# Ledger of designs, part 65: peptides against a protein of PDB entry 4IGA

Target 1, 116 residues: chain A of PDB entry 4IGA
Amino acid sequence: KRVLIVDDAAFMRMMLKDIITKAGYEVAGEATNGREAVEKYKELKPDIVTMDITMPEMNGIDAIKEIMKIDPNAKIIVCSAMGQQAMVIEAIKAGAKDFIVKPFQPSRVVEALNKV

## One batch from the design tools (peptide; made by RFdiffusion4, then SolubleMPNN)

Design b1_p20_4_s4 (from b1_p20_4, 8 letters changed)
Fold by OpenDDE base, seed 2:
Structure b1_p20_4_s4 (fold): chain B 116 residues (1-116), chain A 20 residues (1-20)
Amino acid sequence: as target 1 above (116 residues)
Amino acid sequence: SEIDKKMAEVQALVEELLAK
């Protein structure tokens, strides 16, 4: 399966890319904000999206909503910081299928990838 | 761990939400 990684932080994208690749998944591409995420989803048609919902400039939940309009069957895993339970709940309401918490635990990331 | 605790809390809320 191919994964689109969305996060404004290059380091976070790099960490996820490493985990995802080592788990046997392919990285379809990367996005650095919500608008780019929507554009890349249309372009790449990934199987899974990891979506940062704590991006400082743009709310990842809006990107989830837009992607779900494009593809109601989209498989989106939200990436949250500790203490962001409310945002995770909103992301789930918007259509996200699972969540992972930063700092990433490789086993949890893999579990989420396999689950969706 | 604290991360595990937070994950468990969110998981419980998600399950509650999806059970509606």
Scores: peptide ipSAE 0.220, ipTM 0.770, DockQ to the pose 0.476
Fold by OpenDDE base, seed 1:
Structure b1_p20_4_s4 (fold): chain B 116 residues (1-116), chain A 20 residues (1-20)
Amino acid sequence: as target 1 above (116 residues)
Amino acid sequence: SEIDKKMAEVQALVEELLAK
């Protein structure tokens, strides 16, 4: 399966890419903001999306909503920071299928990828 | 851990939402 990684932080994208690749998944591509995420989803048609919802000055939930309009069957895993319970809940309501919490545990990331 | 505790709390809520 192919994964689109969405995060404004290059380091975070790199870390996720490593975990995802070592788990046997392919990285379809990367997006650095919500608008790019929507565009890349259309372009790459990934099987799974990891979506940072704690991006400063950006609303990852809006990106989820737009992707769900494009593909109601999209498999989106939200990436959240500790203390962002409310945002995670909103992301799930928007259509996300699972969540992972920063700092990431590789096994938890893999579990989420396998589940969705 | 504190992270595990918070994760478990969110997981319970997520499971409820996904069940609907």
Scores: peptide ipSAE 0.226, ipTM 0.773, DockQ to the pose 0.474
Fold by OpenDDE base, seed 3:
Structure b1_p20_4_s4 (fold): chain B 116 residues (1-116), chain A 20 residues (1-20)
Amino acid sequence: as target 1 above (116 residues)
Amino acid sequence: SEIDKKMAEVQALVEELLAK
């Protein structure tokens, strides 16, 4: 399966890329903000999306909603920080299928990928 | 740990939402 990685932080994208690749998944591409995420989803048609919802200056919930309009069967895993419980709940209501909390544990990321 | 506890709380809420 191919994964689109969305995060404004280059370091976080790199970390996720390593975990995803080592787990046997392919990286379809990367996006640095919510708008780019929507564009890349259309372009790459990934099987799974990891979506940072704690991005400064950008609300990941909106990106989720837009992707769900494009593909109601989209498999989105939200990436949240500790203390962002409300945002996680909003993301799930918007259509996300699972969540992972920063700092990421590789086993947890793999579990989420396998689940969706 | 406190982190694990908080994560479990969120997990419970998410599972409830996904079950609906």
Scores: peptide ipSAE 0.231, ipTM 0.764, DockQ to the pose 0.569
Fold by OpenDDE base, seed 4:
Structure b1_p20_4_s4 (fold): chain B 116 residues (1-116), chain A 20 residues (1-20)
Amino acid sequence: as target 1 above (116 residues)
Amino acid sequence: SEIDKKMAEVQALVEELLAK
């Protein structure tokens, strides 16, 4: 399966890329903001999206909503930090299928990828 | 730990939402 990685932080994207690749998944591409995420979803048609919802200058929830409009069957895993419980809940309500918490634990990332 | 508690709370809420 191919994964679109969305995060404004290059380091976080690289970390996820390593975990995802080592787990046998393919990285479809990367996006650095919500607008790019929507565009890349249309372009790449990934199987799974990891979506950062802690991006300071962007509402990741809106990106989820837009992707769900494009593909109601989208498989989105939200990436959050501790203290973002409310946003995680809103992301799930918006259509996300699972969540992972930063800092990423490789096993938890793989579990989420396998679950969706 | 407090982190574990918070994670458990979020997990429970997510599972509840996904079960609907």
Scores: peptide ipSAE 0.224, ipTM 0.761, DockQ to the pose 0.500

Design b1_p20_5_s1 (from b1_p20_5, 8 letters changed)
Fold by OpenDDE base, seed 4:
Structure b1_p20_5_s1 (fold): chain B 116 residues (1-116), chain A 20 residues (1-20)
Amino acid sequence: as target 1 above (116 residues)
Amino acid sequence: MDERQKEIDELVEKIKEELE
């Protein structure tokens, strides 16, 4: 399965890429903000998306909503430092399948990839 | 398991149940 990695931090994208590839998944591409994520989703048609929340141009919640309009069956895993209950609720209601709080255990990311 | 993540996992499941 192919994964689109969305995060404005280069280091985080690098770390996720390492985890994703070592788990046997392919990286479809990367996006650095929500608007780019929506564009890349249309272009690459990934199987899974890892989505940050706090990003410039367009935040992750809005990106989730836009992607869900394009593909109601999209498989989106949130990976964010914003682990407040309200944010978790908002992300899941927007359509995210899972929510991983930063800093995270690599095994938890793998678990999410395998479940969606 | 990370305690913060455990709490989030429980919340996620609760929300999903409410959405179905």
Scores: peptide ipSAE 0.743, ipTM 0.942, DockQ to the pose 0.723
Fold by OpenDDE base, seed 1:
Structure b1_p20_5_s1 (fold): chain B 116 residues (1-116), chain A 20 residues (1-20)
Amino acid sequence: as target 1 above (116 residues)
Amino acid sequence: MDERQKEIDELVEKIKEELE
């Protein structure tokens, strides 16, 4: 399966890329904000998306909503530094399949990839 | 296991159930 990595932080994208690759998945591409995420989703048609929330241009919640309009079957895993209950609720209601709080354990990311 | 993540996991499942 191919994964689109969305995060404004280069370090985080690199970390996720390592985890995803070592877990046997292919990295379809990367996006640095919500707008790019939507564009890349259309272009790459990935099987899974890892989505940051706090990003410039367009935040992750809005990106989730837009991607879900494009593909109601999209498999989106949120990765966020702030795991407030309200944010978790909003992300899941928007269409995300899972929510991982930063800093995370690599095994939890792999678990999410395997379950979505 | 990360206790923060455990709490979130429980909430995620709760919300998913409510959406069904």
Scores: peptide ipSAE 0.746, ipTM 0.941, DockQ to the pose 0.810
Fold by OpenDDE base, seed 3:
Structure b1_p20_5_s1 (fold): chain B 116 residues (1-116), chain A 20 residues (1-20)
Amino acid sequence: as target 1 above (116 residues)
Amino acid sequence: MDERQKEIDELVEKIKEELE
């Protein structure tokens, strides 16, 4: 399976890339904001998306909504420092399949990848 | 298992059930 990594932080994208590849998945590409995420989803048609929430240009919630319009079967895993209950609820209602709070354990990311 | 994540996991399952 191919994964699109969405996060405005280069360090976080690098960390997720390491986890994803070591778990046996392929990285389809990367995006640094919600607008780019939507564009890359259309272009790459990844199997899974890891999605940050707090990003410039377009936030992760709006990106989830736009991707779900493109592909109602999209598999989106949120990975964010914004672990407040209201944010979790909003992300899942928007269409996300899982929510991982930063800082996270790599094994939890792998679990999410395997379950979606 | 991280305690913070445990609470979130429970909430995710709850909201998914509500959306069904």
Scores: peptide ipSAE 0.741, ipTM 0.941, DockQ to the pose 0.780
Fold by OpenDDE base, seed 5:
Structure b1_p20_5_s1 (fold): chain B 116 residues (1-116), chain A 20 residues (1-20)
Amino acid sequence: as target 1 above (116 residues)
Amino acid sequence: MDERQKEIDELVEKIKEELE
């Protein structure tokens, strides 16, 4: 399965790429903000999306909502430092399937990829 | 497992159930 990695931090994208590939998944592409994420989703049609929340141009919550308009069956895993309960609730209600808080354990990311 | 993540996991499942 192919994964679109969305995060404004280059080091985080690199980390996720390593985890994703070692887990047997393919990286479909990368995005650095919500607008890019939406466009890349349409272009690449990935099977899974890892989504950061705090990003310039368009935040992760809005990106989730836009992607869900495109594909109501989208499989989105949030990966964010903002682990407050309110944010988790908002992300899941927007359509995300899972929420991983930073800093995270690589095994938890793999678990999310396998379950979504 | 990280304790913070455990709490989030429980919350995620709760919200999913409420959405159904």
Scores: peptide ipSAE 0.745, ipTM 0.942, DockQ to the pose 0.786

Design b1_p20_5_s2 (from b1_p20_5, 6 letters changed)
Fold by OpenDDE base, seed 4:
Structure b1_p20_5_s2 (fold): chain B 116 residues (1-116), chain A 20 residues (1-20)
Amino acid sequence: as target 1 above (116 residues)
Amino acid sequence: MDKRQEEIEKLVEEVKKELE
């Protein structure tokens, strides 16, 4: 399965890429903000998306909503430092399949990838 | 398992159930 990695932090994208590839998944591409994520989703048609929340141009919640309009069956896993209950609820209601709080264990990401 | 992780996982499941 192919994964689109969305995060404005280069270090985080690098870390996720390492985890994703070591788990046997392919990286379809990367996006650095929510607008780019929506564009890349249309272009790359990934199987799974890892989505940050706090990003410039367009935040992750809005990106989730836009992707869900394009593909109601999109498989989106949120990876965010904003682990407040309200944010978790908002992300899941927007269409995300899971919510991983930063900092996270690599095994948590792998588990989420395998479940969606 | 991390305590925060467990709490979030439970919340995710609860919200998903409510959305059924």
Scores: peptide ipSAE 0.652, ipTM 0.923, DockQ to the pose 0.774
Fold by OpenDDE base, seed 5:
Structure b1_p20_5_s2 (fold): chain B 116 residues (1-116), chain A 20 residues (1-20)
Amino acid sequence: as target 1 above (116 residues)
Amino acid sequence: MDKRQEEIEKLVEEVKKELE
């Protein structure tokens, strides 16, 4: 399965790429903000998306909503430092399948990938 | 497992059930 990685931090994208590939998944592509995420989703048609929340241009919540308009069956895993309960609730209500709080263990990401 | 993540996992499942 192919994963689109969305995060404004280059080091985080690199970390996720390493975890994803070692787990046997393919990286479909990367995005650095919510607008790029939406466009890349249309272009690449990934099987799974890892989504940051706090990003310039368009935040992760809005990106989730836009992707869900494109594909109501999209599989989105949030990966964010913003682990407040309100943010978790908002992300899941927007359509995300899971929420991983930073900092995380690689095994947690793998479990989420396998479960969605 | 981190306690914070356990709490989040529980919350995720609760919200999903609420949406059904």
Scores: peptide ipSAE 0.661, ipTM 0.925, DockQ to the pose 0.813
Fold by OpenDDE base, seed 2:
Structure b1_p20_5_s2 (fold): chain B 116 residues (1-116), chain A 20 residues (1-20)
Amino acid sequence: as target 1 above (116 residues)
Amino acid sequence: MDKRQEEIEKLVEEVKKELE
């Protein structure tokens, strides 16, 4: 399965790439904001998306909503430092399948990838 | 598993259940 990694932090994208590839998944591409995420989703047609929330141009919640319009069956896993209850609720209601709070253990990401 | 992760996982499942 192919994963689109969305995060404005280069370090985080690199970390996720390592986890994803070691778990046997392929990285379809990367996006640094929500607008790029939507564009890359259309272009690459990934199987799974890892989505940050706090990003410039377009935040992760809005990106989730836009991707869900494109593909109602999209498999989106949120990875965010913002682990507030309200944010978790909003992300899941927007269509995300899971919510991982930063900092996380690699096994948590792998479990989420395998479950969606 | 740390408390933070456990709490979020529980909340995710609760919200999903409500959306069914």
Scores: peptide ipSAE 0.658, ipTM 0.923, DockQ to the pose 0.772
Fold by OpenDDE base, seed 3:
Structure b1_p20_5_s2 (fold): chain B 116 residues (1-116), chain A 20 residues (1-20)
Amino acid sequence: as target 1 above (116 residues)
Amino acid sequence: MDKRQEEIEKLVEEVKKELE
């Protein structure tokens, strides 16, 4: 399976890339904001998306909504420092399949990848 | 698995059930 990694932080994208590849998944590509995420989803048609929430240009919630319009079967895993209950609820209602709070253990990401 | 992870996982499942 191919994963699109969305996060405005280069170090976080690097960390997720390491976890994803070591778990036996392929990285389809990367995006640094929500608008780029939507564009890359259209271009790459990944199997899974890891999605940050707090990003410039377009936030992760709006990106989830736009991707779900393109592909109602999209598999999106949120990975964010914004672990407030309201944010979790909003992300899942928007269409995300899971919500991982930063900082996280690599095993949590692998579990999410395997379950979606 | 820490406490915060457990709480979020429970919340995710609760919201998913509401959307069914």
Scores: peptide ipSAE 0.649, ipTM 0.922, DockQ to the pose 0.776

Design b1_p20_5_s3 (from b1_p20_5, 9 letters changed)
Fold by OpenDDE base, seed 3:
Structure b1_p20_5_s3 (fold): chain B 116 residues (1-116), chain A 20 residues (1-20)
Amino acid sequence: as target 1 above (116 residues)
Amino acid sequence: MDERYKEIQELVEKVKKELE
């Protein structure tokens, strides 16, 4: 399966890329904000998306909503430092399949990838 | 860390069930 990685932090994108590839998945591409994420989803048609929440231009919640309009069957895993209950609830209601809080263990990401 | 993961996972599952 192919994964689109969305995060405004280059280091985080690198970490996720390593985890994803070592787990046997392919990286479809990367995005640095929600607007870019939506465009890349259209272009690349990835199987899975890892989505940050706090990003410039368009946040992750809005990006989730837009991607779900494009593909109601989109598989989105949130990966964010903002692990408050309200944020988790909002992300899942928007359409996300899982929510991973930073800092995370690589095994948690792998489990999420395997379950969506 | 393990406790944190469990709490979030339980919340995710709870919300998913409520949406169905």
Scores: peptide ipSAE 0.586, ipTM 0.901, DockQ to the pose 0.854
Fold by OpenDDE base, seed 2:
Order: sequence, then C-alpha cells, then structure tokens
Structure b1_p20_5_s3 (fold): chain B 116 residues (1-116), chain A 20 residues (1-20)
Amino acid sequence: as target 1 above (116 residues)
Amino acid sequence: MDERYKEIQELVEKVKKELE
C-alpha cells in the first residue's frame, strides 16, 4: 500500500518515511500543509494518509474534511502532538480512522497502518 | 505513554461507534 505523509516538520516526515518503508509500505509522496495534502491526494491517490494537525496554510482537520469530500473511503491516520480529547473527537468525526499522539513508538504507527 | 495510548484508542472507538 502507498502512503501519503503529511507534516510540516521535515524531521517528522523523514521519521514516518523510515517507519512506513521498514514496515513494507511505499511512500506515495509528502505534503507540508493541508492544502498541499489535498492536492497530493488528488494527484497520487494514496491508499493511506498520515496527517498532522497543526500546519500552516491549512490545518489537518480541514485537510481531512476536504480529502473526505474527494474520497469518502479515504484512510487517514492522524499523527499529532495535539492529543486533547476534543481534537481526537473532531478528527474522527471529520473522517480520520485513527489518532496517534506524538511522541509515538514506531510500532504504534505500524499498527495503525495495518488496521485501516 | 501506554496510558495515553489506551485512552486515545478507547476514545477513537467510542466516537466511531457513535458515528455508526
């Protein structure tokens, strides 16, 4: 399966890329903000998306909503430092399949990838 | 982290169920 990695932090994208590839998944591409994420989703049509929340231009919640409009069957895994209850609820209601709080263990990401 | 993990997962499942 191909994964689109969305995070404004280069180091985080690199970390996720390492985890994803080592787990046997392919990285479809990367996005640094929500607007780019939506654009890349249309372009790459990834199987899975790892989505950060706090990003410039467009936040992850809005990106999730836009992607879900494009593809109601999108498989989005949120990966964010903002693990507040309200944020989790909002993300899931927006369409996310899972929510991973930073900092995380690589195994948690792999588990999420395998479950969606 | 383990506790946080469990709490988040339980919340995720709860919300998903409510959306059904």
Scores: peptide ipSAE 0.597, ipTM 0.903, DockQ to the pose 0.774
Fold by OpenDDE base, seed 5:
Structure b1_p20_5_s3 (fold): chain B 116 residues (1-116), chain A 20 residues (1-20)
Amino acid sequence: as target 1 above (116 residues)
Amino acid sequence: MDERYKEIQELVEKVKKELE
């Protein structure tokens, strides 16, 4: 399965890439903001998306909503430092399948990838 | 298992059920 990694932080994208590849998944591509994520989703047609929330241009919640318009069956896993209950609820209502709070253990990401 | 891990997982499942 192919994963689109969305995060404005280069180090976080690198970390996720390492976890994803070691878990046996392929990295479809990367995006640094929500608008780019939507465009890359259309272009790459990934199987799974890891999505940050706080990003320039377009935040992760809006990106989730736009991707869900494109593909109602999209599999999106949020990875964010914004672990407040309200944010979790908003992300899941927008269409995300899971929510991982930063900092996280690599095993948590793998579990989410395998479950969606 | 981290406390945040469990709490968020429970919340995710709760919200998913409400959306059914």
Scores: peptide ipSAE 0.597, ipTM 0.903, DockQ to the pose 0.679
Fold by OpenDDE base, seed 4:
Structure b1_p20_5_s3 (fold): chain B 116 residues (1-116), chain A 20 residues (1-20)
Amino acid sequence: as target 1 above (116 residues)
Amino acid sequence: MDERYKEIQELVEKVKKELE
């Protein structure tokens, strides 16, 4: 399966890329903000998206909503430092399938990838 | 298992079930 990695932090994208590839998944591409994420989703048609929340241009929640409009069956895993319950609820209601709080263990990401 | 992970996972499942 192919994964689109969305995060404004280069180091985080690199970390996720490492985890994803070592787990046997392919990286479809990367996006650095929510607007780019929506564009890349249309372009790449990934199987899974890892989505940051706090990003410039467009935040992750709005990106989730836009992607869900494009593909109601999108598989989005949120990865965010904003681990408050309210944010989790908002992300899931927007359409995310899982929510991973930063900092995370690689195994947690792999678990999410395998489950969606 | 990390308590944060457990708490969030349980919340995720709860919300998803609520949306069904």
Scores: peptide ipSAE 0.586, ipTM 0.899, DockQ to the pose 0.756

Design b1_p20_5_s4 (from b1_p20_5, 9 letters changed)
Fold by OpenDDE base, seed 2:
Structure b1_p20_5_s4 (fold): chain B 116 residues (1-116), chain A 20 residues (1-20)
Amino acid sequence: as target 1 above (116 residues)
Amino acid sequence: MDKRYEEVEKLVEKVKKELE
């Protein structure tokens, strides 16, 4: 399966790429903001999206909603930090299938990937 | 597993069920 990684932080994208690749998944591409995420989703048609919702000046929920309009069957895993419970819930309501928390634990990331 | 993580997980499962 191919994964689109969405995060404004290059280091976080790198970390996820490592975990995802080691787990046997392919990285379809990367996006650094919500608009790019939507564009890349249409272009790459990934099987799974990891969507950062921790960005201070950006709400990942809107990106989820737009992707769900494009593909109601999109498999989105939101990436959040501790203290963002409300945002995680909003993401699920918007159509996200699962969540993972930063700092990432490889086993939890892999479990989420395998479940969606 | 961290207690905070488990709390979120439980809440997420509840929301998922409500959306079914």
Scores: peptide ipSAE 0.413, ipTM 0.866, DockQ to the pose 0.515
Fold by OpenDDE base, seed 4:
Structure b1_p20_5_s4 (fold): chain B 116 residues (1-116), chain A 20 residues (1-20)
Amino acid sequence: as target 1 above (116 residues)
Amino acid sequence: MDKRYEEVEKLVEKVKKELE
């Protein structure tokens, strides 16, 4: 399966890319903000999206909503920081299928990828 | 497992069921 990684931080994208690829998944591409995420989703038609929703200056929830409009069957895993339960719940209500928490634990990431 | 993670996990599952 092909994964679109969305995060404004290059380091975080790199870390997630490493985990994803070592787990046997393919990285379809990367996006650095919500608008780019929507564009890349249309372009790449990934199987899974990892979406950071705690980035400043970026509305990950809106990106989820827009992707869900494009593809109601989209498989979105939200990435959140600790203490962001409300944001995770909002993301789930917006259509996200699962969540992972920063700092990433490889096993948790893989579990989420396998579930969706 | 981190207790805080478990709490989120349980809450997410509850919400997902409510959305069914």
Scores: peptide ipSAE 0.409, ipTM 0.865, DockQ to the pose 0.496
Fold by OpenDDE base, seed 1:
Structure b1_p20_5_s4 (fold): chain B 116 residues (1-116), chain A 20 residues (1-20)
Amino acid sequence: as target 1 above (116 residues)
Amino acid sequence: MDKRYEEVEKLVEKVKKELE
């Protein structure tokens, strides 16, 4: 399966890319903001999206909503930080299928990828 | 299991059931 990685932080994208590839998944591409995420989803048609919802100056939930308009069956895993439970809940309500929490635990990331 | 995941997981499961 092919994964689109969305995060404004290059380091976070790199870390996820390492975990995802070691788990046997392919990285379809990367996006650095919500608008780019929507554009890349249309272009790449990934099987799974990891979506950062703690991006500064941006609400990843809006990106989720736009992707869900394009593909109601999109498989989106939201990436949150500690203390962002409310945002995770809103992301799930917007259509996200699962969640992972930063700092990333490789086993949890892989479990989420396998589950969606 | 990490308590951070357990707490959010319980909330997510409740929301998922509500959305069904």
Scores: peptide ipSAE 0.398, ipTM 0.863, DockQ to the pose 0.506
Fold by OpenDDE base, seed 3:
Structure b1_p20_5_s4 (fold): chain B 116 residues (1-116), chain A 20 residues (1-20)
Amino acid sequence: as target 1 above (116 residues)
Amino acid sequence: MDKRYEEVEKLVEKVKKELE
């Protein structure tokens, strides 16, 4: 399966790339904000998306909503430091399949990838 | 895994069930 990695932090994208690759998945591409995420989803048609929430241009919640309009069967895993209850609820209601709080263990990401 | 992570995982499952 191919994964689109969305995060405004280069270090976080690198970390996720390492985890995803070592777990046997392919990285379809990367995006640095929600608007780029939507465009990359249309272009690359990835199987899974890892999605940050707090990003410039367009936040992760809005990106989830737009991607779900494009593909109602999209598999989106949120990875965010914003683990407050309201944010978790909003992300899942928008269409995300899971919510991983930063900082996370690599095994948590792998489990999420395997379950979606 | 500590308590905070478990709480988020439980909340995810709760909300997903409510949306079914």
Scores: peptide ipSAE 0.629, ipTM 0.913, DockQ to the pose 0.763

Design b1_p20_6_s1 (from b1_p20_6, 9 letters changed)
Fold by OpenDDE base, seed 2:
Structure b1_p20_6_s1 (fold): chain B 116 residues (1-116), chain A 20 residues (1-20)
Amino acid sequence: as target 1 above (116 residues)
Amino acid sequence: MEKEIEEALKKVEEQLKELE
């Protein structure tokens, strides 16, 4: 399966890329904000998206909503430092399948990838 | 949807406990 990694932090994208690749998944591409995420989703049609929330240009919630308009079957895993209940609820309502709080263990990401 | 939210919240809570 191919994963689109969305995070404005280069370090985080690198970390996720390592985890995803070592877990036997392919990295379809990367996006640095929500607008780019939507564009890359259209272009790459990934199987899974890892989605940050706090990003410039367009936040992750809005990106989730736009991706779900494109593909109602999109598999989106949120990976965010914002672990508040309200944010989790908002992300799931928007269409996310899982929510991972930063900082995280690699195993948590792998579990999410395997289950969505 | 409600069940999905509940499960997601539970997972987040569990993860936060692991970070403590």
Scores: peptide ipSAE 0.656, ipTM 0.928, DockQ to the pose 0.847
Fold by OpenDDE base, seed 1:
Structure b1_p20_6_s1 (fold): chain B 116 residues (1-116), chain A 20 residues (1-20)
Amino acid sequence: as target 1 above (116 residues)
Amino acid sequence: MEKEIEEALKKVEEQLKELE
């Protein structure tokens, strides 16, 4: 399966890329904000998306909503430092399949990838 | 949807406990 990695932090994208690749998944591409995420989703048609929330231009919640309009079957895993209940609820309501809090263990990401 | 939210909240809670 191919994964689109969405995070404004280059280091975080690098970390996720390592985890995803070592777990036997392919990285379809990367996006640095919600607008790019939507564009890359249309372009790359990934199987899975890892989605940050706090990003410039367009936040992750809005990106989830836009991607779900494009593909109601999108498989989106949120990875965010914002682990508040309200944010979790909002992300799931928007269409996310899982919510991972930063910092995370690699195994948590792998479990999410395997389950979506 | 309510069940999915409950499950997500549970997972987040469990992950936060691991960070303590």
Scores: peptide ipSAE 0.656, ipTM 0.928, DockQ to the pose 0.859
Fold by OpenDDE base, seed 4:
Structure b1_p20_6_s1 (fold): chain B 116 residues (1-116), chain A 20 residues (1-20)
Amino acid sequence: as target 1 above (116 residues)
Amino acid sequence: MEKEIEEALKKVEEQLKELE
């Protein structure tokens, strides 16, 4: 399966790329904000998306909503430092399948990838 | 949807506990 990695932080994208590839998944591409995420989703048609929330241009919640318009069957895993209940609820309502709080263990990401 | 939210909240709570 192919994964689109969305995060404004280069180090986080690198970390996720390492976890994803070591787990046997392919990285379809990367995006640095929600607008790029939507564009890359259309272009690459990934099987899974890892999605940050706090990003410039377009935040992760809005990106989730737009991706779900493109593909109602999109598999989106949120990875965010914002672990507040309200944010979790908002992300799931928008269409996310899982919510991982930063910092996270690699195993948590792998489990999410395997289950979505 | 309600069940999905509940499960997501539970997993987040568990993860946050591990960080404490």
Scores: peptide ipSAE 0.634, ipTM 0.924, DockQ to the pose 0.856
Fold by OpenDDE base, seed 3:
Structure b1_p20_6_s1 (fold): chain B 116 residues (1-116), chain A 20 residues (1-20)
Amino acid sequence: as target 1 above (116 residues)
Amino acid sequence: MEKEIEEALKKVEEQLKELE
C-alpha cells in the first residue's frame, strides 16, 4: 500500500517516512500543507494518508473534508500534537479513521496503518 | 459515527497514559 505523508515539519515527514517504509509500506509522496495535500491526493491516489492538523495555508481538518469530497473511501490517519477531545471529535467527524497524538511510538503508527 | 468517536477518544487516552 502507498502512503501520502502530510506535515509542515520536515523532520516529522522524515520520521514518518522511516516508520512507514520499515513497516513494508511505500511512500507515495509528501505534502507540506492542506492545499498541497488535496492536490497530491488527486495526483497520486494514495491508499492511506497521514495528516497533520496545524499547518499553514490550509489546516488538516479542512484538508480531510476536501479529500473526503474527492474520495469518500479515503483512509486518513491524523497525527497531531493537539490531543484535545474537541479536536479528536472534529477530525473523526470530518472523516478521519484514526487519531495519533504527538509524540508517538512507531508501533502506534504501524498499528494504525494495518487497521485502516 | 458516535462509536467511532468513542473508540478514537479511547485510543488517545490510552496513548496519553503511556506517555505518563
Scores: peptide ipSAE 0.650, ipTM 0.927, DockQ to the pose 0.891

